# Peptides against a protein of PDB entry 4XPM, part 171

Target 1, 160 residues: chain A of PDB entry 4XPM
Amino acid sequence: VMLHSKNVKGFLENTLKPYDLHSVDFKTSSLQSSMIITATNGGILSYATSNNDVPKNSINEINSVNNLKMMSLLIKDKWSEDENDTEEQHSNSCYPVEIDSFKTKIYTYEMEDLHTCVAQIPNSDLLLLFIAEGSFPYGLLVIKIERAMRELTDLFGYKL
Target 2, 67 residues: chain B of PDB entry 4XPM
Amino acid sequence: DIKGTIAFDTHGNVIESTGVGSQRIEDIGDLSKVTLDAEGFAQVQGDSLLVHLYKRNDITLAVYTSA

## One batch from the design tools (peptide; made by RFdiffusion4, then SolubleMPNN)

Design b2_p26_2_s2 (from b2_p26_2, 10 letters changed)
Fold by OpenDDE base, seed 4:
Structure b2_p26_2_s2 (fold): chain B 160 residues (1-160), chain C 67 residues (1-67), chain A 26 residues (1-26)
Amino acid sequence: as target 1 above (160 residues)
Amino acid sequence: as target 2 above (67 residues)
Amino acid sequence: MMEELSEELDKFIKEGLDAIKERLAK
């Protein structure tokens, strides 16, 4: 079964859900946003946000979308720089991973007071991007995006 | 008698933290250097707390107790 | 999907806690 645009949106919405552990008293906030963007220009192909109580076509919605566009572009730029920097690829902010024999990297970036995580969907022109509050630990964010990426096999090898 | 926990990955990044562990994130640097036994366990005496370590599949769990 | 990860983490932490408690009891 192939992922359609509608299915991708729903998938991203599901990634917003917080984690609530029972073995210990630990729970996270929801992700602020989850996006699939282009690796070329940082253009948003699909996105989901936790703040959905804003009327559509309102100024507040426009500002929210514009903010996402800005963040996606900034993160894409940083990702592009790091992909051409051997030193950055060996920092603690870079996680080399392998999914179904495909190699990719997960990067963590601090954006102001937000915690972000980005990863190239294997062999594709697409990036998966999570944006969370500063209280969301990076180690968990990395695990989360890695597991999410394993569910996007239909997008592996996708070229624009 | 558990006072808190920290779980962290091989990069030293936090996966979860609770209780006093949330206030001891800086301990990860030292805890990551501790030699574990063959079963993946270790104990480290802190300032006033004892830290119990358990590592499996590249994830380390640190449990803080009073003794 | 996301629930599975939560369950895995819970399982790991529970495993570690139990193992540590068992050693302390000896």
Scores: peptide ipSAE 0.652, ipTM 0.941, DockQ to the pose 0.860
Fold by OpenDDE base, seed 5:
Structure b2_p26_2_s2 (fold): chain B 160 residues (1-160), chain C 67 residues (1-67), chain A 26 residues (1-26)
Amino acid sequence: as target 1 above (160 residues)
Amino acid sequence: as target 2 above (67 residues)
Amino acid sequence: MMEELSEELDKFIKEGLDAIKERLAK
């Protein structure tokens, strides 16, 4: 199925959902944000946020979007640096993964008090980015983004 | 009686934590070095709690009990 | 997608808990 803009938005919104286990008393918060950005400039192509309490077209909404843009750019820059640093690629913050014979890497980054996770969509100019509260475990965040990427096969190999 | 749990991956990052496990994330460093038996189990005595380890498919579950 | 992952994790945790409890009983 070809991904349209509306489909991508809906997909990202679904990734916001928290984990709620019943085998043990464990439940996460929702992701703060989920985004697809360009690997070249960190531009946001699509995004979803869990904080919908902000009135539409308000100053607070604009500030929120601007914050996302800033975080996107910063994370893209860090990702770019790490992609050219063999030492960083062998750290515990980097997860080499293979999806349908395509190789990619998942990086975890601490952004102030937030836990973030970013990964290049295989062989593409796009990055998938999750932003969560500090209480969201990194190991779970990595599993989450890996599973999400497996659902984005239509974007594999996408070049801008 | 289970007092808490920690699940973590091969990178030492937390997947889930509950109870006293949430307050002992720093234990992962030592727990990750514990030698497991052929079935993927181990037992480690803590200060006042006993830690039971179970590992399968690169995920380790630590269960804290009073005995 | 998310529901499936949650189920897998629950299955793993439950498996581990049961296995540990069984060993405690020995």
Scores: peptide ipSAE 0.652, ipTM 0.941, DockQ to the pose 0.856
Fold by OpenDDE base, seed 3:
Structure b2_p26_2_s2 (fold): chain B 160 residues (1-160), chain C 67 residues (1-67), chain A 26 residues (1-26)
Amino acid sequence: as target 1 above (160 residues)
Amino acid sequence: as target 2 above (67 residues)
Amino acid sequence: MMEELSEELDKFIKEGLDAIKERLAK
C-alpha cells in the first residue's frame, strides 16, 4: 500500500492511540503529538495531536501550532547535534536499530515535562517524532516508534 | 501472590510497570546487573519482597512477590 | 498495525509470568 499525504495523516493519527495491556493492569495515555518533520529544517510535513478541543481558527489553535513548530525545530537541532556526537550516540538515550537492512537511530529526549522520541526514517531526509506525557515510559515509547517506522517503508529513501 | 511487575529494556528504560513495581523503578539499576541462568531466570531477595527475573529478546520482566 | 505491538507485548509478559510460575512450582 502506497502512502500518500492523506494516508500519512491517518497513520499519524493512529499512532496516538494508547496501550492497554491485558496480561497486567497497565494502561498509557494517548500520545500528545505525532509528526513527520524534515531533518534539514525541522519543518512539519504532517502531524496529528490528541488535543482536539481547541476551536478552529482560534488564537489557542495558532499558539498550539506554533508550539509544535517550536518543538520540532528544537528536537531537530538536538538530533542534529547528537548525530555529530559519538558520545551521545553511545548513551542510554540512543537506540541503534536495523529495519529491512537499513540502519537508523532512535533518540529519547526530555522536553520540559514531556517525553519525546525521534528517529530518522531510514535513508531519508525525514524524522518521525512522538511527543508524550511524562508518565509514558521511554522504553515503550522506543518500541512504539520502531514499530511505526516499520510501517513507513514507502518513505524509506525519501529525499527532499 | 504477585505484588507488581516491571518490564525494562537493555538501556534500563521502563516498558511497563504495575503495582509495587511502579514504586520500585530505581531497582532497575541493580536488577540489570543480575546474572541470569541459562534459561534466562534469576531470583533476587529484596527487602520484604522477592524479585523474579525473566529475560528474553533483550526485554527483562521483573515480578515482585511476597514469597 | 500498532495494535499488533500491544498483542505481542501482552504475549511476552504472559509467557514470562507463566514461566516464573512454573519455576515456583518446582
Scores: peptide ipSAE 0.652, ipTM 0.941, DockQ to the pose 0.882
Fold by OpenDDE base, seed 2:
Structure b2_p26_2_s2 (fold): chain B 160 residues (1-160), chain C 67 residues (1-67), chain A 26 residues (1-26)
Amino acid sequence: as target 1 above (160 residues)
Amino acid sequence: as target 2 above (67 residues)
Amino acid sequence: MMEELSEELDKFIKEGLDAIKERLAK
């Protein structure tokens, strides 16, 4: 099944949901943002954000979108650098993973007070990017994005 | 009798934390070096708490209890 | 997707807690 823009948007919105465990008293906040961006230019193809109570076309909305664009570009640049850095690929901030026989890497990046993680959708020109509050544990964030990528098989091998 | 928990991955990053575990994230460095038995268990004496470790599928659960 | 992961994590934690409790009872 081909993923259309609206389907991708809905998927990303679903990834925003917080974790709420019952075996122990643990609950996270919602993700601040979830995005699919291009690995080449860091352009946003689709995104979802929490706390979208800002009126449409407001200055605050524009500023918020611009902030996302800036963050996506910065993270893409860092990702690109790390993909060409053997030492960074062996740091605790890099998780090599295999999904359906496809290999990729998950990187965690501290962005000011935010916790972020990014991963290349296997064999594609696309990156999946999660942005969370600083209280969101990195280990859980990595698991979350890995599981999300497993649901994006339609985008595997996508080239721009 | 559980005072808190920490679950962490093989990179030492937190998956979840509760109770006193949330205040002892720095313990992960030492806990990650503990040798587990054949069943994936270990006990480590802390300052005033006993830490019980259980590892399976590359996830380690640390449970803090009274010593 | 998110619910499934949450359930799996809960299951792991519960298993660990139960296993530790069982050892404490020995």
Scores: peptide ipSAE 0.652, ipTM 0.941, DockQ to the pose 0.904

Design b2_p26_2_s3 (from b2_p26_2, 13 letters changed)
Fold by OpenDDE base, seed 2:
Structure b2_p26_2_s3 (fold): chain B 160 residues (1-160), chain C 67 residues (1-67), chain A 26 residues (1-26)
Amino acid sequence: as target 1 above (160 residues)
Amino acid sequence: as target 2 above (67 residues)
Amino acid sequence: MMDELSKELDEFIREGLEAIRERLAL
């Protein structure tokens, strides 16, 4: 079954959910946003945000979306640079992973006080991007995005 | 008896932290270098606390207790 | 997806805590 745009958005919305462990007293905040963007231009194809207190089509929503667009573009640019930088690919901020025999990389980036994580959907022109508060641990964020990508097999190989 | 925990990955990035562990993220650098036994365990004395390590599947759990 | 990951992490931590507690008793 192919992922429709609505299905993708719903999927992204689900990724926003916080982690609440019971073995220890640990709970995260919700992700601030979750997006699928183009690797070429950083254009947002689909997104979800936990900031749903803003009325739709309001000026505040527009500003919020604009902020997401800016972050998306900046992260895409950083990602593009790192994909051409062997040193960055061997840093603690880069996680080479393999999903169903497809290789990809997960990058963590500090954006102001936010913790972000981005990964190319295998063999595609798309990036999955998580944005979280600074309190969200990077290691957990990486695991989260890796697991999320494993559920996006329908987008593997997607070309623009 | 547990004062806190830190779970971290092979890159030294935090997965979770609780209690005193949340204030000792800097310990990961040293903890990641500790040699574990065949079962994936170790103990490290740190100031007034004892750190217990357990590693499985590339995740290390550090548990802080009084010592 | 997310629930499963949370479960796995909880299981790991629980396993580790139990193992450590066992060693503390020694």
Scores: peptide ipSAE 0.651, ipTM 0.941, DockQ to the pose 0.831
Fold by OpenDDE base, seed 4:
Structure b2_p26_2_s3 (fold): chain B 160 residues (1-160), chain C 67 residues (1-67), chain A 26 residues (1-26)
Amino acid sequence: as target 1 above (160 residues)
Amino acid sequence: as target 2 above (67 residues)
Amino acid sequence: MMDELSKELDEFIREGLEAIRERLAL
């Protein structure tokens, strides 16, 4: 799948969709948020949220965006620390993965009552970040973000 | 006959859970240590439930049944 | 994309369930 910059938002919106299995009675909630942020400063380049009940340009929307900014910064900071910590890279919360011969890592972080997952888009200055409710299983979240990254090949090697 | 399921990865993190499996997440620690046969199967007798294990491609499926 | 992952997971679980059922039947 070829992804253009203008389609990134739509891509992230699609990642919000829940999983609904039919082999067993299992269904997740939607992701709360899906973001592409800078690895350098945690700045949000693109995002999608499942909170559609907030009017545009409202104070509530501003607060919501500010919350996302805060979370993205916190997660980026933790990610940056872990990338410089060999022990953390070998912890159970780190998943080394290889996509089309590119190596990257997936990290899971518990943020209060939320389950988060972050991964550097291979050879790029960008991070893909998923934020889900605490009921969203980490193992599934990891698989989800890995599969999402496989669809972001156009962003591989992206430098700011 | 199936009372529930748990699917988990090699890190012991849940992929999915249903039925009694959702209440037995703590079992993953022990289930992950079970030796599987050459075809990736095992059975573990629990308290009142039998756990059937199937592993393929680093994902383990645990199926809880009665007896 | 997301649908494909769901399909794969369903297929895995189905495969496992069927394999277990088969063993129980033997």
Scores: peptide ipSAE 0.651, ipTM 0.941, DockQ to the pose 0.878
Fold by OpenDDE base, seed 5:
Structure b2_p26_2_s3 (fold): chain B 160 residues (1-160), chain C 67 residues (1-67), chain A 26 residues (1-26)
Amino acid sequence: as target 1 above (160 residues)
Amino acid sequence: as target 2 above (67 residues)
Amino acid sequence: MMDELSKELDEFIREGLEAIRERLAL
């Protein structure tokens, strides 16, 4: 089924949910934000945030959105640089993955004490971006975004 | 008597940590170099604690217990 | 999606803990 804008938003909202293990006493925070952005300009096509305590149309909401726009642009720029840097692609911050015969890469980036990871949706002009608190472990974040991408097959090959 | 745990991936990044494991993330560097037996197990002495390793499908679990 | 991942991770951790406990008993 083709993804509609409303469906994408709901999907991203679901990715915000924390992990709570039962085998050991381990629980994460919710993701701060989950976004689909353009690989070309870092423009936000869809996003979800766990900070819903801000009234709509408030100055604080506008500031939050602006912050997301800034972060998305910065991460897009770093991603673009790394895609043209063989050394960075072989660092521990890069995870090459294959999903349904499509190859892509997951990058982890520290952004002012926030833990982020970004990945190009296979063969598309789109990036999936997760932003979490510094307490959210990178290894788990990578696994999370990989699983999320596997659910976005409708966007594989999407060109702007 | 488990004092803590760390699970980490092949890149040395944490997947989960609990107890004393949360305070020993720096151990991953050395733990990742430990040679495991044919069943994916190892034991390493760490100060007053023992570290038990189990690896399967590129994920390593470290369990800290009393020595 | 998220629930399945949590379940898989829990199963891995539990498996590892049990395996280690069994080895300690040997």
Scores: peptide ipSAE 0.650, ipTM 0.941, DockQ to the pose 0.865
Fold by OpenDDE base, seed 3:
Structure b2_p26_2_s3 (fold): chain B 160 residues (1-160), chain C 67 residues (1-67), chain A 26 residues (1-26)
Amino acid sequence: as target 1 above (160 residues)
Amino acid sequence: as target 2 above (67 residues)
Amino acid sequence: MMDELSKELDEFIREGLEAIRERLAL
């Protein structure tokens, strides 16, 4: 089974779902956005958003898409800087992980009032990016993106 | 009687929080420094609350109780 | 699946709560 573009979109949509624990009274909001972007240019290859109330082809939709583009570029730039900064890679905002013998890093970034998390898909030119509200805890966000990456094995080693 | 919980990772970031735990995220700094016993347990006296710690698989669960 | 993570976290928390209750007689 191979992931195609449409399959990726559906996958990202599924990542938007909130967590609702039953062992304790804890529930998160949905992710605002989930994206796969290029590590080179920050271009969006696929994305999903939880806000579907915006009319299509409206000015608000255009602004929303533009906002996603801006965020993707900013996060890509920050990620690129951190990948070349040993000190940042040893901060509490960086999580080295290993998936199927592939090493990658998960970074958490605060973007204004939003909590974001980004990780390079192992051995690829792609980044997976989650954007959540400030109430979404970073520790859970990291676990979420790590698990999501484990389901994207078809993209491991993907080069542009 | 459990008053709240905090689960956090080895980086001190929250995984979940409930009850009074949601208001005591700042406790993670001190809780992360507590030495656990061989079974992964510890108790820490806070202000008016007692904190029970359980760690397994790099996740620490803090449980706040009145005693 | 993403639902698996929720179940795993619930399991961890339940195990921790039970372990604390059992060990400390809470």
Scores: peptide ipSAE 0.650, ipTM 0.940, DockQ to the pose 0.788

Design b2_p26_2_s4 (from b2_p26_2, 9 letters changed)
Fold by OpenDDE base, seed 4:
Structure b2_p26_2_s4 (fold): chain B 160 residues (1-160), chain C 67 residues (1-67), chain A 26 residues (1-26)
Amino acid sequence: as target 1 above (160 residues)
Amino acid sequence: as target 2 above (67 residues)
Amino acid sequence: MMDELSEELDKFIKEMLEAIKKRLAE
């Protein structure tokens, strides 16, 4: 089954949902944003945001999209640097993982007051990016993005 | 009675925290160094709280109790 | 399927919590 663009958008929207660990009375906020971007230029291929109260084509919407573009570019740049830095790959902010025999890495980055994590979709030119509030713990964010990538097998090996 | 919890991964990053655990994130450094028994359990006496540790599949759960 | 992620982790944490409770009861 091929994952079409519309399905990707819907998938990203679903990733926005908070974690609710009611067994220990712990619940997160929704993700601020969930994105698939290019590893080469940081261009946004698909995205979802939790704040949908902004009218379409409004100045506020434009500003919000521009902000996402800026953040995606910054995170992509940091990711690119780390992928070429052995020391950074062995830091506590880097999680090597294996999904269905495909190897990738999950990085956590603090962007101002936001918590972010990014991971290359295995063997692809694409990155999956989660942006959350500062209250969203990094360990849980890593688990979330790993589990999400397991649902994106159709994008494994995708080349631009 | 459980006063709080902290779950953390092998990198020392928080997965979840509740109750007094949310105010004891700095404990992770020491808790991660505690030697666990063959079944993955340990107990650590803190200040006025007892910490019960259990590790499974690279996740450590710390439960804080008064005794 | 994404709706099941919270349930999966919650179940896991719950099992760990119950394991601790069981040890305390012994």
Scores: peptide ipSAE 0.707, ipTM 0.948, DockQ to the pose 0.828
Fold by OpenDDE base, seed 5:
Structure b2_p26_2_s4 (fold): chain B 160 residues (1-160), chain C 67 residues (1-67), chain A 26 residues (1-26)
Amino acid sequence: as target 1 above (160 residues)
Amino acid sequence: as target 2 above (67 residues)
Amino acid sequence: MMDELSEELDKFIKEMLEAIKKRLAE
């Protein structure tokens, strides 16, 4: 079934939920943001944020959205550089993965005090991007985004 | 008695940490080099605590207990 | 959807923890 805009938004909203590993009494915070952006320009196609205490159409909301736009562009640029750098692709910040016979890479990036993770949706012009607080472990963030991508098969091969 | 835990992946990145494990993330560097037995277990003495290691499917769990 | 994934990982970690506990008892 084709993913509609509403379905994508809802999916991203669901990715915000924290991990609760009650077996070891470990629980994360919610993701700050979850986005699908273009690999070409870093433009945001869809996004969700846990910061919902800001009134809509307020100056604070505009600033928040602008911040997301800035981060998405910066991460896209770093991702583009790494995709053309063999050394970076062999660092501990890069996770080559295969999903349903499609190969992609997951990158972790520190953005100020935030932990971010980005991955190209297989064979597409799209990137999935998670932004979390610094307390969110990178290893878990990688697991989270890998599992999330497995639910986005409708976007595999998507070209702008 | 378990005093804490650390779970980490093959890249040395944390998956979860609790208790004293949260204060010993730097141990991952050494723990990742420990030779595990045929069943994926090992035990390492660390100061006043014992570290019990178990690896399965590229995830290593370290459990800290009293010596 | 994502809740299920969290549960799967928790179950996996729990199994690993139990394996360690069993080894401790030996």
Scores: peptide ipSAE 0.708, ipTM 0.948, DockQ to the pose 0.835
Fold by OpenDDE base, seed 1:
Structure b2_p26_2_s4 (fold): chain B 160 residues (1-160), chain C 67 residues (1-67), chain A 26 residues (1-26)
Amino acid sequence: as target 1 above (160 residues)
Amino acid sequence: as target 2 above (67 residues)
Amino acid sequence: MMDELSEELDKFIKEMLEAIKKRLAE
């Protein structure tokens, strides 16, 4: 099944859903944002936010999008730095993973009071980015983004 | 009589925490160093609570009980 | 399929919890 732009948007919206580990009475909040951005410029190709109460074309929407653009750029820059830093790649904030024989890395970054997680879609020029509240544990965030990437095989190898 | 839980990964990052476990995140550093038996279990006395550990597939679950 | 991820992990954690409970009962 080909992943069209509309399908990507819908996919990202689905990633916003919280984790509910009811067996131990643990439930997260929804992700604040889920994005696919370019690894080169941090440009947003697709995004979803949990705050759907913002009217279209409103000043609040504009501010929200601008904030996402800023965060995506900052995270992309940090990711780029870490990809060129051996020490950062061996920190507890970096998770080397393999998906269907494709290797990639998952990074966790603290952004003010937010917990973020970013990973390069295997062999692509794209990054998957999750932004969550500080209450969302990093270990769980890593699991979430890894599982999400396994559903994005159509984007593996995507080059700009 | 479970008082709380912490699940954490091999990087020491939290996967979930509940009850008293949410207040004992700092325990992960020590818990991650505990030697597990052949089946992946261990028990550690922590303050007034007993911590039951079980590791499987790079995830460690710590269960806090009074005894 | 994303809605299944939470249940997958929950099931796994539940199994681990039950394993601990079983060990305690021995």
Scores: peptide ipSAE 0.708, ipTM 0.948, DockQ to the pose 0.833
Fold by OpenDDE base, seed 3:
Structure b2_p26_2_s4 (fold): chain B 160 residues (1-160), chain C 67 residues (1-67), chain A 26 residues (1-26)
Amino acid sequence: as target 1 above (160 residues)
Amino acid sequence: as target 2 above (67 residues)
Amino acid sequence: MMDELSEELDKFIKEMLEAIKKRLAE
């Protein structure tokens, strides 16, 4: 099965849902944004945002989209830098993981008051990016993005 | 009686926190250094509370109790 | 499905919590 653009959009929308750990009475907020971007230029291929009450075609909507573009570029640049820095890859902000025999890395980045997490989709030119509020724990964010990547096997090896 | 919990990963990052655990995130630094027994358990005194540790699959759960 | 992921982790945490409770009862 091959993922199409509309299917990817729907997938990203589903990733926005919060974690609810009933066993310990812990629940997160929804992700603010979920994105698939290019590792080369940080261009947004697909994205989803939560609680978008901004009127369509408004200046505020344009500003919000522009903000996502800016964050995408900044995170891509930081990711690229870290991929060429062995010390950063051994920090507490980097999680080497293996999914179906494919190796990748998950990075956590503080962006102002937001918690972000980014990972290269295995053997691809794509990055999966989660943006959450500061109250969203990094450890859980890492688990979330790892599990999400396991659902994106159709994009493994995707080259631009 | 459980007063709170903290779950954290091998990097010391929080997975979840509840109750008094939410106010003791700084404990992770010390808790991560505790030697666990063969079954993955430990018990340590944390100020007025007792902390019960259990680790499985790179996740450590800390449960805070009064005794 | 993404909806199943939260439940999966919750189940895991629950099992760990029960393990601790069992140890406390010993």
Scores: peptide ipSAE 0.707, ipTM 0.948, DockQ to the pose 0.831

